# Ledger of designs, part 27: peptides against a protein of PDB entry 3VA4

Target 1, 107 residues: chain A of PDB entry 3VA4
Amino acid sequence: EPIGQLRLFSGTHGPERDFPLYLGKNVVGRSPDCSVALPFPSISKQHAVIEISAWNKAPILQDCGSLNGTQIVKPPRVLPPGVSHRLRDQELILFADFPCQYHRLDV

## One batch from the design tools (peptide; aimed at target 1 P41)

Design b2_p18_5_s3 (made by RFdiffusion4, then SolubleMPNN; from b2_p18_5, 12 letters changed)
Fold by OpenDDE base, seed 3:
Structure b2_p18_5_s3 (fold): chain B 107 residues (1-107), chain A 18 residues (1-18)
Amino acid sequence: as target 1 above (107 residues)
Amino acid sequence: EEAAREAELTALNDALEA
């Protein structure tokens, strides 16, 4: 069962999408086999990864060397490739120019 | 043309992403 969720906010691309996040690696990218598939040109095939080691631990977000970057919105921060960022509940993330939000599911 | 622009962005991403 999913223990987290990544929300892609609605925008010019279309309506809101919700992606379940599971234990292990949840790859964010343009490739269709990604756990969080974002089929948009500005998204790298393997853009980032959200790794969840346990339900009671904060997920780790890493940029995978994406072209257009991964950023935290508040406070603003560009994530260097491969550097671990611990996600807070309700954290707002930019994958390239696509705003998303992580939240933990209570399961 | 949107299709051409998207193709260019995709190609650029494919070529330059790590």
Scores: peptide ipSAE 0.356, ipTM 0.843, DockQ to the pose 0.789
OpenDDE base, seeds 1, 2, 4, 5: peptide ipSAE 0.333, 0.031, 0.032, 0.032; ipTM 0.826, 0.616, 0.631, 0.626

Design b2_p18_5_s4 (made by RFdiffusion4, then SolubleMPNN; from b2_p18_5, 14 letters changed)
Fold by OpenDDE base, seed 5:
Parts: structure tokens; sequence; C-alpha cells
Structure b2_p18_5_s4 (fold): chain B 107 residues (1-107), chain A 18 residues (1-18)
């Protein structure tokens, strides 16, 4: 069962979508093979990764050397490739220009 | 407690980028 969720907010691209997150590596990218598939031109094939090592630990977000970057909204941070960022519950993230939100599920 | 944890995470992330 999923222990986290990544929400892609609604926008010009379409309606809101929720992606389940599991233990291990959850790859975010344009490639259809990604756990979090964002089929948009500005998203890299393998854009970022959300790694969850345990249910009681904050997930680790890393940019994978994406072209258009990964950013945290508050406080604002541009993530250098490969640098770990621990996600807070309700963290707001930009993959390229697509706003998303991490949510820890109560399981 | 949630607030305290968030502050710790912010501080940790700031240290990682220093």
Amino acid sequence: as target 1 above (107 residues)
Amino acid sequence: EKEALEEKLIAENEALEA
C-alpha cells in the first residue's frame, strides 16, 4: 500500500492527479516507465526521484540533472542535481513549472 | 510538535546546501 502521495495540481495541462508513493525509489519524469509519469515536454525523461526508506522517515527528493530543474517553494530552494532534500508533509514542489504537493498518508 | 519537526527539517536542508 502507498505511504505517500504526490499531487499534481490542476492547470492548463489538465485536471488534478494524485500519484501514490511507495517504499523505495519513486522516479518522477516524462518517461512512461516512471512511477510518477508527467508526460509533458518540459519534464525530463528522468527528472527527479523521491526515495522513501521507511514509513516514519521524511522522503528524500533529488533532482536527477533535469533540464528545467526542481524547486522547493517555501522556503524557495533550487535543488542542485543529486543533492538530498528531506520533504516535509504538505511540501510544495515545482518540477520545471508544474506545481506539486507531497502528502504523507496515514497508514 | 509538527511545527518543531518542520523547523528541524528546514534547518537540516539548509545545512545540506551550505
Scores: peptide ipSAE 0.355, ipTM 0.830, DockQ to the pose 0.022
OpenDDE base, seeds 1, 2, 3, 4: peptide ipSAE 0.340, 0.331, 0.320, 0.024; ipTM 0.831, 0.820, 0.815, 0.545; seeds 3, 4 fail the geometry check

Design b2_p18_6 (made by RFdiffusion4)
Pose (drawn by RFdiffusion4):
Structure b2_p18_6 (pose): chain A 107 residues (1-107), chain P 18 residues (1-18)
Amino acid sequence: as target 1 above (107 residues)
Amino acid sequence: SDTLIAQLQAKQAALFSP
């Protein structure tokens, strides 16, 4: 069962798309093989990873050296490549120019 | 907030390129 959710907000691309997040590595990228496939040209083929050790542990987000970056929206931050960031429930993230929101599920 | 999400969506729409 999913233990988290990545919401890709509605935009030019159409209505909101929701992606389940599971225990283990959840790769965010353009490739259809990615756990979270965002099939938009500005997204890197392997853009970022969300690693979840348990349903009761904060996911770790890392940028995988993406071209257009990964940012935390609030407080505003750029995530340097390879630096771990613990995700908070409801945290807003940008992957390139695409805003998303992480939600922790229950349980 | 809903206002921040709406602003992010508007910004994304302004920057979109296929």

Design b2_p18_6_s1 (made by RFdiffusion4, then SolubleMPNN; from b2_p18_6, 10 letters changed)
Fold by OpenDDE base, seed 1:
Structure b2_p18_6_s1 (fold): chain B 107 residues (1-107), chain A 18 residues (1-18)
Amino acid sequence: as target 1 above (107 residues)
Amino acid sequence: SQELIEQLIAEHRARYRP
């Protein structure tokens, strides 16, 4: 069962979408085999990874050397590739220009 | 609201570009 959720807010690209996050690596990217598939040209094939471990239910977000970057909104931060960022509940994230929000599920 | 979130995002996006 999912222990987290990544919400892609609605926009000109389309409606809001919710992606379940599971233990292990949840790859964010344009490739259709990504667990969080964002099929947009400004998203790298493998853009970022959200990793959730059994010992740490707070996800770790890493940019994977994406072309258009990964940013945290509050506090504002551009994530250097490979640097771990511990996600907080309700964290607002930009993958390229796409606004998303992490939500911890109550499980 | 989503609008407020989008405004916040836009504000920070303007200052912080990868």
Scores: peptide ipSAE 0.117, ipTM 0.742, DockQ to the pose 0.157
OpenDDE base, seeds 2, 3, 4, 5: peptide ipSAE 0.108, 0.095, 0.102, 0.101; ipTM 0.730, 0.722, 0.722, 0.724; seed 5 fails the geometry check

Design b2_p18_6_s2 (made by RFdiffusion4, then SolubleMPNN; from b2_p18_6, 11 letters changed)
Fold by OpenDDE base, seed 2:
Structure b2_p18_6_s2 (fold): chain B 107 residues (1-107), chain A 18 residues (1-18)
Amino acid sequence: as target 1 above (107 residues)
Amino acid sequence: SEELIEQLIEEHKARYRP
């Protein structure tokens, strides 16, 4: 059962997509076997990871040394590689230049 | 930019979680 969801907003790449997030590591990347597969050239094969350790704890986002970076929109912040960032509900995230939003699901 | 994302979100009101 998914604990959270990552929304990729619509854009020139196509329509909106929603990705379920589960307990454990949810890898964000260009590789098709990633939990959150973003098949775009500017996304690294393994770009970032969203780790959910428990249903009642905020997920941890880490950039994995991606080429084009991971950023929080409000307030603006570039995430250093490997540094933990606790995701707030409704957090707006840029993977490279792709806008996404995390939200917690009721479980 | 933040402004562009805000505009994008405004366009997705029906999908935006309050």
Scores: peptide ipSAE 0.065, ipTM 0.692, DockQ to the pose 0.076
OpenDDE base, seeds 1, 3, 4, 5: peptide ipSAE 0.060, 0.054, 0.057, 0.047; ipTM 0.669, 0.671, 0.677, 0.668

Design b2_p18_6_s3 (made by RFdiffusion4, then SolubleMPNN; from b2_p18_6, 10 letters changed)
Fold by OpenDDE base, seed 1:
Structure b2_p18_6_s3 (fold): chain B 107 residues (1-107), chain A 18 residues (1-18)
Amino acid sequence: as target 1 above (107 residues)
Amino acid sequence: SEALIQALQEEHAARYRP
């Protein structure tokens, strides 16, 4: 079972989508091979990664040197490439201009 | 709230530009 979820909120791009997050690397990107595939031109092929370890299920978000960046909404923060950010439950994230929310599943 | 998220998005979307 997934231990986390990434929600892409609805917008002009389309409806809301929920992506399950599993142990290991969950790659966020435009490439259809990504775990969290966001097929939008402003999203890099490999935009970011949400990594969840078996030892500590607190997810780590890293930007992968994306063109249009990865940002935390509150408090506002641009994530430098490769810098680890621990995701809190209900964390709001911008991948480029696309608002998302991380949700820790109760498992 | 989508409205809140949108507002936050609009406010912060321009923070990072290539």
Scores: peptide ipSAE 0.075, ipTM 0.694, DockQ to the pose 0.185
OpenDDE base, seeds 2, 3, 4, 5: peptide ipSAE 0.054, 0.066, 0.062, 0.066; ipTM 0.684, 0.687, 0.686, 0.687

Design b2_p18_6_s4 (made by RFdiffusion4, then SolubleMPNN; from b2_p18_6, 8 letters changed)
Fold by OpenDDE base, seed 3:
Structure b2_p18_6_s4 (fold): chain B 107 residues (1-107), chain A 18 residues (1-18)
Amino acid sequence: as target 1 above (107 residues)
Amino acid sequence: SEELIQQLQEQHAARFRP
């Protein structure tokens, strides 16, 4: 069962998409092999990773040295590559210029 | 807010785009 969700908001790229997040590493990237596959040129093949170590623990977001970066919206912050960021429920994230939102699921 | 997201997207463009 998924214990989290990453929502890609609708935009010029198309409609909203919801990606399930599971225990372990959830890779965000352009590669179709990624758990969260964002098939857009500005997204790195392996852009970032969301690691969920336990259902009752905040996930860790880490940029993987992406070309166009990973940012937190509130408060505004660019994530340095390889630095762990603890995600809060409802956190707004920019992968490159694509706005997303992390949502914790109650299971 | 949409304005905040837009601001960050603009920041992104300035920092990460040629």
Scores: peptide ipSAE 0.143, ipTM 0.756, DockQ to the pose 0.172
OpenDDE base, seeds 1, 2, 4, 5: peptide ipSAE 0.074, 0.136, 0.042, 0.130; ipTM 0.699, 0.727, 0.680, 0.726

Design b2_p18_7 (made by RFdiffusion4)
Pose (drawn by RFdiffusion4):
Structure b2_p18_7 (pose): chain A 107 residues (1-107), chain P 18 residues (1-18)
Amino acid sequence: as target 1 above (107 residues)
Amino acid sequence: SSIDELIASRLPLQAASL
C-alpha cells in the first residue's frame, strides 16, 4: 500500500496528477520507468529521489543533479545535488517549473 | 490561495517548456 502521495498540481499540462509513494526508492523523472513519471521536457530523465524507510519516518528527498533543479517552495530553498532533505507533510516542492505537494498517508 | 498563486506563477514557464 502507498505510504505517501506526490500531488502534481494542475497547470498548462491539465488537471492534477497524483502519484503514490511507497517504501524504498521512489525516483522522480521523465522516463516512464520512474516511480513518479512527470513526462515533461524540462524534467530530468532521473531528476530526484524520494526515499522512504518506513511508514513512520520522514521521506528523504534528494536532487539527482537535475538540469533545472529541485526547490523547496516554503521556506524558499534550492536543494543542492545529493543533499538530503526531510520532507514534511504538505511540503510544496518544485521539480523544474512543476509544483508538487507531498502528503503523508495513514498508516 | 498561496497554492493558486504558486500555480499561476508557473504557468508561463510551463507553457514555454511545453

Design b2_p18_7_s1 (made by RFdiffusion4, then SolubleMPNN; from b2_p18_7, 10 letters changed)
Fold by OpenDDE base, seed 5:
Structure b2_p18_7_s1 (fold): chain B 107 residues (1-107), chain A 18 residues (1-18)
Amino acid sequence: as target 1 above (107 residues)
Amino acid sequence: SEVDALVAATEPRQRAAL
């Protein structure tokens, strides 16, 4: 059962997509093996990771040394590789130039 | 929007990322 959700907003790439997030490491990347597969050339094969340790704890986002970076929108912040960022519900994130939003699911 | 502004300001460093 998913504990969270990552929404990729619609854009020139296509329609909106929702990705379920589970306990453990949810890898975000271009590789089709990723939990959050973003099949776009500007996304690194393994771009970032959203780690959820428990249903009642905020997930941790870490950039995995991506080429085009991972940024938080509000407040604006570029995430240094490997540095833990605690995700807030409704957090807006840019993976490269793709806007996404994290949402905690009620479970 | 704020999101749009940030997206617009973000230019790909590489069209085919590693």
Scores: peptide ipSAE 0.129, ipTM 0.777, DockQ to the pose 0.273
OpenDDE base, seeds 1, 2, 3, 4: peptide ipSAE 0.122, 0.107, 0.111, 0.109; ipTM 0.748, 0.747, 0.746, 0.758

Design b2_p18_7_s2 (made by RFdiffusion4, then SolubleMPNN; from b2_p18_7, 7 letters changed)
Fold by OpenDDE base, seed 5:
Structure b2_p18_7_s2 (fold): chain B 107 residues (1-107), chain A 18 residues (1-18)
Amino acid sequence: as target 1 above (107 residues)
Amino acid sequence: SEVEELVASTLPRQAAAL
């Protein structure tokens, strides 16, 4: 049962895509076996990780030393590799130049 | 959408991309 969702907004790459997020580590990356698979060349194979330790706790986002970075939109912030960022509901995130949004699901 | 438009407008002009 998913606890959260990561939405990839529509763009030149195609339509919007929603990825379920579960307890534990949800890897964001170009590799097809990632929980959040973003099959784009500008995305690192292992780009970032969204870790959810409990249903009632905010997820933690960490960049995994990606080539093109991970950024928070508001307020603007580039995430240094390995530094924990606590995600807020409706958080807007850039993985490289791909805009995404984290949503907490009501479960 | 409004959110998409907001996000798009905040994209780095000089963003690194392959």
Scores: peptide ipSAE 0.044, ipTM 0.674, DockQ to the pose 0.237
OpenDDE base, seeds 1, 2, 3, 4: peptide ipSAE 0.034, 0.036, 0.036, 0.035; ipTM 0.634, 0.637, 0.651, 0.652

Design b2_p18_7_s3 (made by RFdiffusion4, then SolubleMPNN; from b2_p18_7, 9 letters changed)
Fold by OpenDDE base, seed 4:
Structure b2_p18_7_s3 (fold): chain B 107 residues (1-107), chain A 18 residues (1-18)
Amino acid sequence: as target 1 above (107 residues)
Amino acid sequence: SEVDEIVASTEPRQRAAL
């Protein structure tokens, strides 16, 4: 059922975690109700959103005006709040200083 | 690792209120 996956790499915070991504809005944030819950102080309660449409399964990432920002790693780019970024498979993302990777699932 | 290098190069972050 999941169309994509967001992997949080292991680090000082703990082991690797994989979050399934579904059609619609997948909210990334510190709040436990977020689809991608990152319970870390530097993450905003609602930090970013990964939206996947049925007609276009390539996710759109938007920062939601987070305090510590959302960045694409290669090439490096800080995402302005509300500006759409189309995620590529295997793309590396920083939510604050937490490295993640998007994976497109073969479904 | 590459991931570690990426994190190491990231600006220090503050506790988020929002």
Scores: peptide ipSAE 0.279, ipTM 0.820, DockQ to the pose 0.207
OpenDDE base, seeds 1, 2, 3, 5: peptide ipSAE 0.199, 0.265, 0.268, 0.277; ipTM 0.781, 0.810, 0.812, 0.815

Design b2_p18_7_s4 (made by RFdiffusion4, then SolubleMPNN; from b2_p18_7, 7 letters changed)
Fold by OpenDDE base, seed 1:
Parts: structure tokens; sequence; C-alpha cells
Structure b2_p18_7_s4 (fold): chain B 107 residues (1-107), chain A 18 residues (1-18)
């Protein structure tokens, strides 16, 4: 069962999509092997990782040295590669130029 | 809207080959 959800808002790329997030590593990237597959040119093959622990279920987001970066919108912050960022429920995230939102599921 | 906030925060990009 998913512990969280990452919503990719609709845009020129297409309609809104929801990706389930599970315990462990949830890789975000252009590669089709990624848990959160974003098949778009501006996304790195392995762009970022959202890791969820059973301890608190609060995800840790890390940029994997992506070309176009990972940003937290509010308050604004560009995530340095490899630096852990604890995601808050309803956190607004930009993977490159793709707007997303993390949602913590009640499980 | 939340989506609008995100869009407004976007920066110039470089694209990679798929």
Amino acid sequence: as target 1 above (107 residues)
Amino acid sequence: SEEAELIASRQPLQEKAL
C-alpha cells in the first residue's frame, strides 16, 4: 500500500497524474525504470529520490545531481544535490519545470 | 492557485534527448 502520493499537475505535457509512493526509495526521473517516471526532456534519467521510512513516514527528498534541478516552492529553495529535505504534507515541488505536490496518505 | 504558484516558480531549462 502506498504511504504517499506525488501529484504531477496538468500542463502542456498532458493531464494530471498521481504517482503512489512506497516505503523505501521512490526514484523520480525520465528513465522508464523510475517509480515516478516523468518522460520529459528536461528531466534527468535519475533526477531525484523520495525516500520514505517506516519510522515517521515523512519523505526525504534529495536531488540526484539533476541538470535542471529540484526546487521547493514555498518557501522557495533550490535543493543542492544530495542534500536531504524533509517533505511536508502538501509540499509543492518543482522537478525541473514540472510542478508537483506531495500528499501524505492516511494508512 | 497552487499550480499557478508552481508554474510561476519555474526557471529556464536545458533539455536532454529522450
Scores: peptide ipSAE 0.209, ipTM 0.830, DockQ to the pose 0.262
OpenDDE base, seeds 2, 3, 4, 5: peptide ipSAE 0.182, 0.189, 0.195, 0.184; ipTM 0.808, 0.803, 0.823, 0.821

Design b2_p18_8 (made by RFdiffusion4)
Pose (drawn by RFdiffusion4):
Structure b2_p18_8 (pose): chain A 107 residues (1-107), chain P 18 residues (1-18)
Amino acid sequence: as target 1 above (107 residues)
Amino acid sequence: SFIETLIAEREPLQAAAL
């Protein structure tokens, strides 16, 4: 069962898309093979990873050296490549110019 | 809301990328 959710907000691309997040490595990228496939040209083929060790542990987000970056929206931050960031419930993240929101699920 | 403002600010960038 999914233990988290990545919400890609509505936009030019259409209505909101929701992606389940599971234990282990959840790769965010443009490739259809990615666990979270965001099929937009500004997203890197392997853009970021969300690692989840347990349902009761904070996911760890890292940028994988993406071209257009990964940012935390609030507080505003750029995530340097390879630096771990612990995701908080409801945290807003940008992958390139695409806003998303992480939600922890229950349980 | 904050999320709506964020989406509105990014839509022009998304349209340009697509």

Design b2_p18_8_s1 (made by RFdiffusion4, then SolubleMPNN; from b2_p18_8 with I3E T5Q)
Fold by OpenDDE base, seed 4:
Structure b2_p18_8_s1 (fold): chain B 107 residues (1-107), chain A 18 residues (1-18)
Amino acid sequence: as target 1 above (107 residues)
Amino acid sequence: SFEEQLIAEREPLQAAAL
């Protein structure tokens, strides 16, 4: 079962969507086979990855060299490609210009 | 909403730099 969630906030693209996150690699990208499929032109086919290990279930976010970048909102920070960022519960993320929020599930 | 979350966090948006 999912141990985390990525919420895509509602916007001009449509309503809010929630994506379950599982152990292993959860790829964020425009490609439809991504775990977190964001079918928008500004999102790279493989934009970023959220990796969750069994050791502590804390997710690591990495930008995959996306065209339009991955940013943390608090504190404001552009993630350099391939650099690991440990996600905190309720953390706000921008994939390109699409705002999302990570939620740790109590499982 | 995203706006509500930003207000709660009291952080500004950073413009995309890439």
Scores: peptide ipSAE 0.321, ipTM 0.732, DockQ to the pose 0.114
OpenDDE base, seeds 1, 2, 3, 5: peptide ipSAE 0.298, 0.135, 0.225, 0.124; ipTM 0.729, 0.709, 0.703, 0.705

Design b2_p18_8_s2 (made by RFdiffusion4, then SolubleMPNN; from b2_p18_8, 7 letters changed)
Fold by OpenDDE base, seed 2:
Structure b2_p18_8_s2 (fold): chain B 107 residues (1-107), chain A 18 residues (1-18)
Amino acid sequence: as target 1 above (107 residues)
Amino acid sequence: SFEEELIAALKPRQAEAL
């Protein structure tokens, strides 16, 4: 079962989408085989990765050298490629110009 | 507001593919 969830907020692209996150690496990207598939031209084929090593540990987010970047909304922070960012529950993330939110699930 | 905060964080983007 999923350990976390990544919500893609609704927008001009369409309605809200919820993606389950599991132990291990959850790749965010335009490629259809990504765990979090965001089929939008501004998203890199392999844009970022959310790695969850354990159910009781904060996930690690890393930008994979995406063209349009990955940002944390509050406080504002542009993630340098390959640099680990420990996700907080309910954290707001921008993958390119797509706002998302990470949510820790009760497991 | 929540929405304003998200919008304010947005920056110009480029399409990687058509």
Scores: peptide ipSAE 0.158, ipTM 0.768, DockQ to the pose 0.255
OpenDDE base, seeds 1, 3, 4, 5: peptide ipSAE 0.144, 0.146, 0.155, 0.148; ipTM 0.748, 0.757, 0.771, 0.759

Design b2_p18_8_s3 (made by RFdiffusion4, then SolubleMPNN; from b2_p18_8, 7 letters changed)
Fold by OpenDDE base, seed 1:
Structure b2_p18_8_s3 (fold): chain B 107 residues (1-107), chain A 18 residues (1-18)
Amino acid sequence: as target 1 above (107 residues)
Amino acid sequence: SEEEALVAALEPRQAAAL
């Protein structure tokens, strides 16, 4: 069962896409093997990771040393590589230049 | 909405990635 959802907003790349997030590590990246595969050239092969634990269900986002970075929109913040950021429900995230939104599912 | 305004304010940045 998915614990959360990551929405990729529509853009020049195409329509909106929703990715389910599960317990454990959900890797975000250009590589097709990633849990959240964003097949765009500005996204690093292994861009970031969203880890969700069973005890609190709140995701921890970490940039994996991506080239174009991972940012929180409000308040604006560039995430330093490897530093844990606790995601809030409805949080807006930029992976490179791709706007996304995290949504916590009530399961 | 605020969300839509924030998204609209984002500037695209394309570049080759690691």
Scores: peptide ipSAE 0.187, ipTM 0.778, DockQ to the pose 0.343
OpenDDE base, seeds 2, 3, 4, 5: peptide ipSAE 0.034, 0.064, 0.038, 0.081; ipTM 0.660, 0.686, 0.668, 0.719

Design b2_p18_8_s4 (made by RFdiffusion4, then SolubleMPNN; from b2_p18_8 with F2E T5E E9A)
Fold by OpenDDE base, seed 5:
Structure b2_p18_8_s4 (fold): chain B 107 residues (1-107), chain A 18 residues (1-18)
Amino acid sequence: as target 1 above (107 residues)
Amino acid sequence: SEIEELIAAREPLQAAAL
């Protein structure tokens, strides 16, 4: 069962997409084998990772040394590669130029 | 809204090799 969800907002690429997040490592990237597959040129093959260690703990987001970066919107912050960021519910994230939102699911 | 502003502010970025 999914513990969280990452929503990719609609844009020129197409409609909104929702990705389930599970316990463990959820890799975000352009590669088709990523848990959160974003098949867009500006996204690195392995762009970032969202790690969920337990249902009652905040997920950890880390940039994996992506070309175009990972950013938190509010307050604005570019995530240095490999530095852990604890995600808040409803957090807005930019993977390269793609706005996303994390939210915790009721389980 | 903040979401609308974020969506409107998106800028195209270069393709990633890696």
Scores: peptide ipSAE 0.223, ipTM 0.781, DockQ to the pose 0.361
OpenDDE base, seeds 1, 2, 3, 4: peptide ipSAE 0.049, 0.210, 0.040, 0.072; ipTM 0.653, 0.778, 0.647, 0.682

## One batch from the design tools (peptide; aimed at target 1 K45 D97)

Design b2_p19_3 (made by RFdiffusion4)
Pose (drawn by RFdiffusion4):
Formats: sequence, structure tokens, C-alpha cells
Structure b2_p19_3 (pose): chain A 107 residues (1-107), chain P 19 residues (1-19)
Amino acid sequence: as target 1 above (107 residues)
Amino acid sequence: SASLRSLMASLQLLHDSLS
């Protein structure tokens, strides 16, 4: 069962798309093989990873050296490549120009 | 903003082609 959710907000690309997040490595990228496939040209083929060790542990987000970056929306931050960031429930993230929101699920 | 998004997308496709 999914233990989290990545919401890609509605936009030029159409209505909101929701992606389940599971225990282990959840790769965010353009490749259709990615756990979270965002099939938009400005997204890196392997853009970021959300690692989840347990349903009761904060996911760790890292940028994988993406071309257009990964940012935390509030407080505004750029995530340097390879630096771990613990995700908070409802935290807004940009992958390139695409805003998303992480939600923890229950349980 | 649209121009910047288009530029970002183009650069990403170019980077992928070069890799």
C-alpha cells in the first residue's frame, strides 16, 4: 500500500495528477520507468529521489543533479544536488517549473 | 514566463541529446 502521495498540481498540462509513494526508492523523472513519471521536457530523466524508510519516518528527498533543479517552495530553498532533505507533510516542492505537494498517508 | 519554460525544456532536451 502507498504510504505517501505526491500531488502534481493542475496547470498548463491539465488537471492534477496524483502519484503514490511507497517504501524504498521513489524516483522522480521524465522516464516512464520512474516511480513518479512527470513526462515533461524540462524534467530530468532522473530528476530526484524520494526515499522512504518506513511509514512512520519522514521521506528523504534528494536532487539527482537535475538540469533545472529541485526547490522547496516554503521556506524558499534550492536543494543542492545530493543533499538530503526531510519532507514534511503538505510541503510544497518544485521539480523544474512543476509545483508538487507531498502528503503523508495513514498508516 | 512562457518563454523561460520553453527555454528550460529545450535546454533539457539538448543536454539529454549530448549525454

Design b2_p19_3_s1 (made by RFdiffusion4, then SolubleMPNN; from b2_p19_3, 16 letters changed)
Fold by OpenDDE base, seed 4:
Structure b2_p19_3_s1 (fold): chain B 107 residues (1-107), chain A 19 residues (1-19)
Amino acid sequence: as target 1 above (107 residues)
Amino acid sequence: MAAERAARAAANEAAEAAA
């Protein structure tokens, strides 16, 4: 049962896509085996990770040392590699320049 | 915007190839 969702907004790459997020590590990256697979050349094979714990359902986002970075949109901030960022519901994230939004599911 | 994205893609590929 997914407890969160990451939405990739529509763009030149194609239509909107929604990715379910589960307990544990949800890897964001270009590799097809990533939980959030973003098959775009500017995305690192393992770009970032969204980790969700049973004891704390608020996800922690970390950049994994990606080349083109992970950013929070509001307020604008580049995440240093390995530094934990606690995601807020409806938070907007840039992986490289691909805009995404985290949604906490009401389950 | 398209040119910038292409540049980031090229940089990523170059970095991966050089690693």
Scores: peptide ipSAE 0.477, ipTM 0.895, DockQ to the pose 0.866
OpenDDE base, seeds 1, 2, 3, 5: peptide ipSAE 0.460, 0.459, 0.441, 0.474; ipTM 0.892, 0.892, 0.886, 0.895

Design b2_p19_3_s2 (made by RFdiffusion4, then SolubleMPNN; from b2_p19_3, 14 letters changed)
Fold by OpenDDE base, seed 3:
Structure b2_p19_3_s2 (fold): chain B 107 residues (1-107), chain A 19 residues (1-19)
Amino acid sequence: as target 1 above (107 residues)
Amino acid sequence: MEAERERKALLNELAEALA
């Protein structure tokens, strides 16, 4: 049962895509074996990780030393590699230049 | 169309934050 969801907004790449997030580490990256596979050149093979420790705890987002970075939109912030950022529900995230949104599922 | 309106609102928020 997924605990959260990461939405990739529609754009030039195509329609919106929704990725389920589970307990543990959900890797975001270009590699097809990532939990959140974003098959785009500007995304690093292993770009970032969203770790969910419990259904009632905020997930932790970490950039994995990606080439084009991971950013929080509001307030604007570039995430330093390996530094933990606790995600807020409905938070807007940029992986490279791809806008995404995290939301917690009511389970 | 409701989904599209929601998308537009969120993307506008994104644009405003990046301005």
Scores: peptide ipSAE 0.085, ipTM 0.657, DockQ to the pose 0.034
OpenDDE base, seeds 1, 2, 4, 5: peptide ipSAE 0.081, 0.084, 0.073, 0.081; ipTM 0.658, 0.660, 0.648, 0.654

Design b2_p19_3_s3 (made by RFdiffusion4, then SolubleMPNN; from b2_p19_3, 14 letters changed)
Fold by OpenDDE base, seed 3:
Structure b2_p19_3_s3 (fold): chain B 107 residues (1-107), chain A 19 residues (1-19)
Amino acid sequence: as target 1 above (107 residues)
Amino acid sequence: SAARRAARAAANLAAEAAA
């Protein structure tokens, strides 16, 4: 069962989409093999990773050296490649220019 | 949603700063 959720907000690309997040590494990227597949040119094939160790621990977000970057919205921060960022519930994230939101699920 | 609007606004600001 999913432990978290990543929501891709609606935009010019289309409607809102929700991606379930599971224990382990959830790769965000353009490649169809990714747990969170974002099939857009500005997204790197392997853009970022959300690692969840346990349901009661904050997920770790890392940029994987993406071309167009990964940013936290509030407070604003560009994530350097490979640096761990602990996600808070309801945190807003930009993968390139695509706004997303992490949501913790009560399992 | 308000969250989407806020995130999009932030994206726009970031893009402008990078120009």
Scores: peptide ipSAE 0.200, ipTM 0.724, DockQ to the pose 0.062
OpenDDE base, seeds 1, 2, 4, 5: peptide ipSAE 0.181, 0.179, 0.187, 0.160; ipTM 0.717, 0.709, 0.722, 0.685

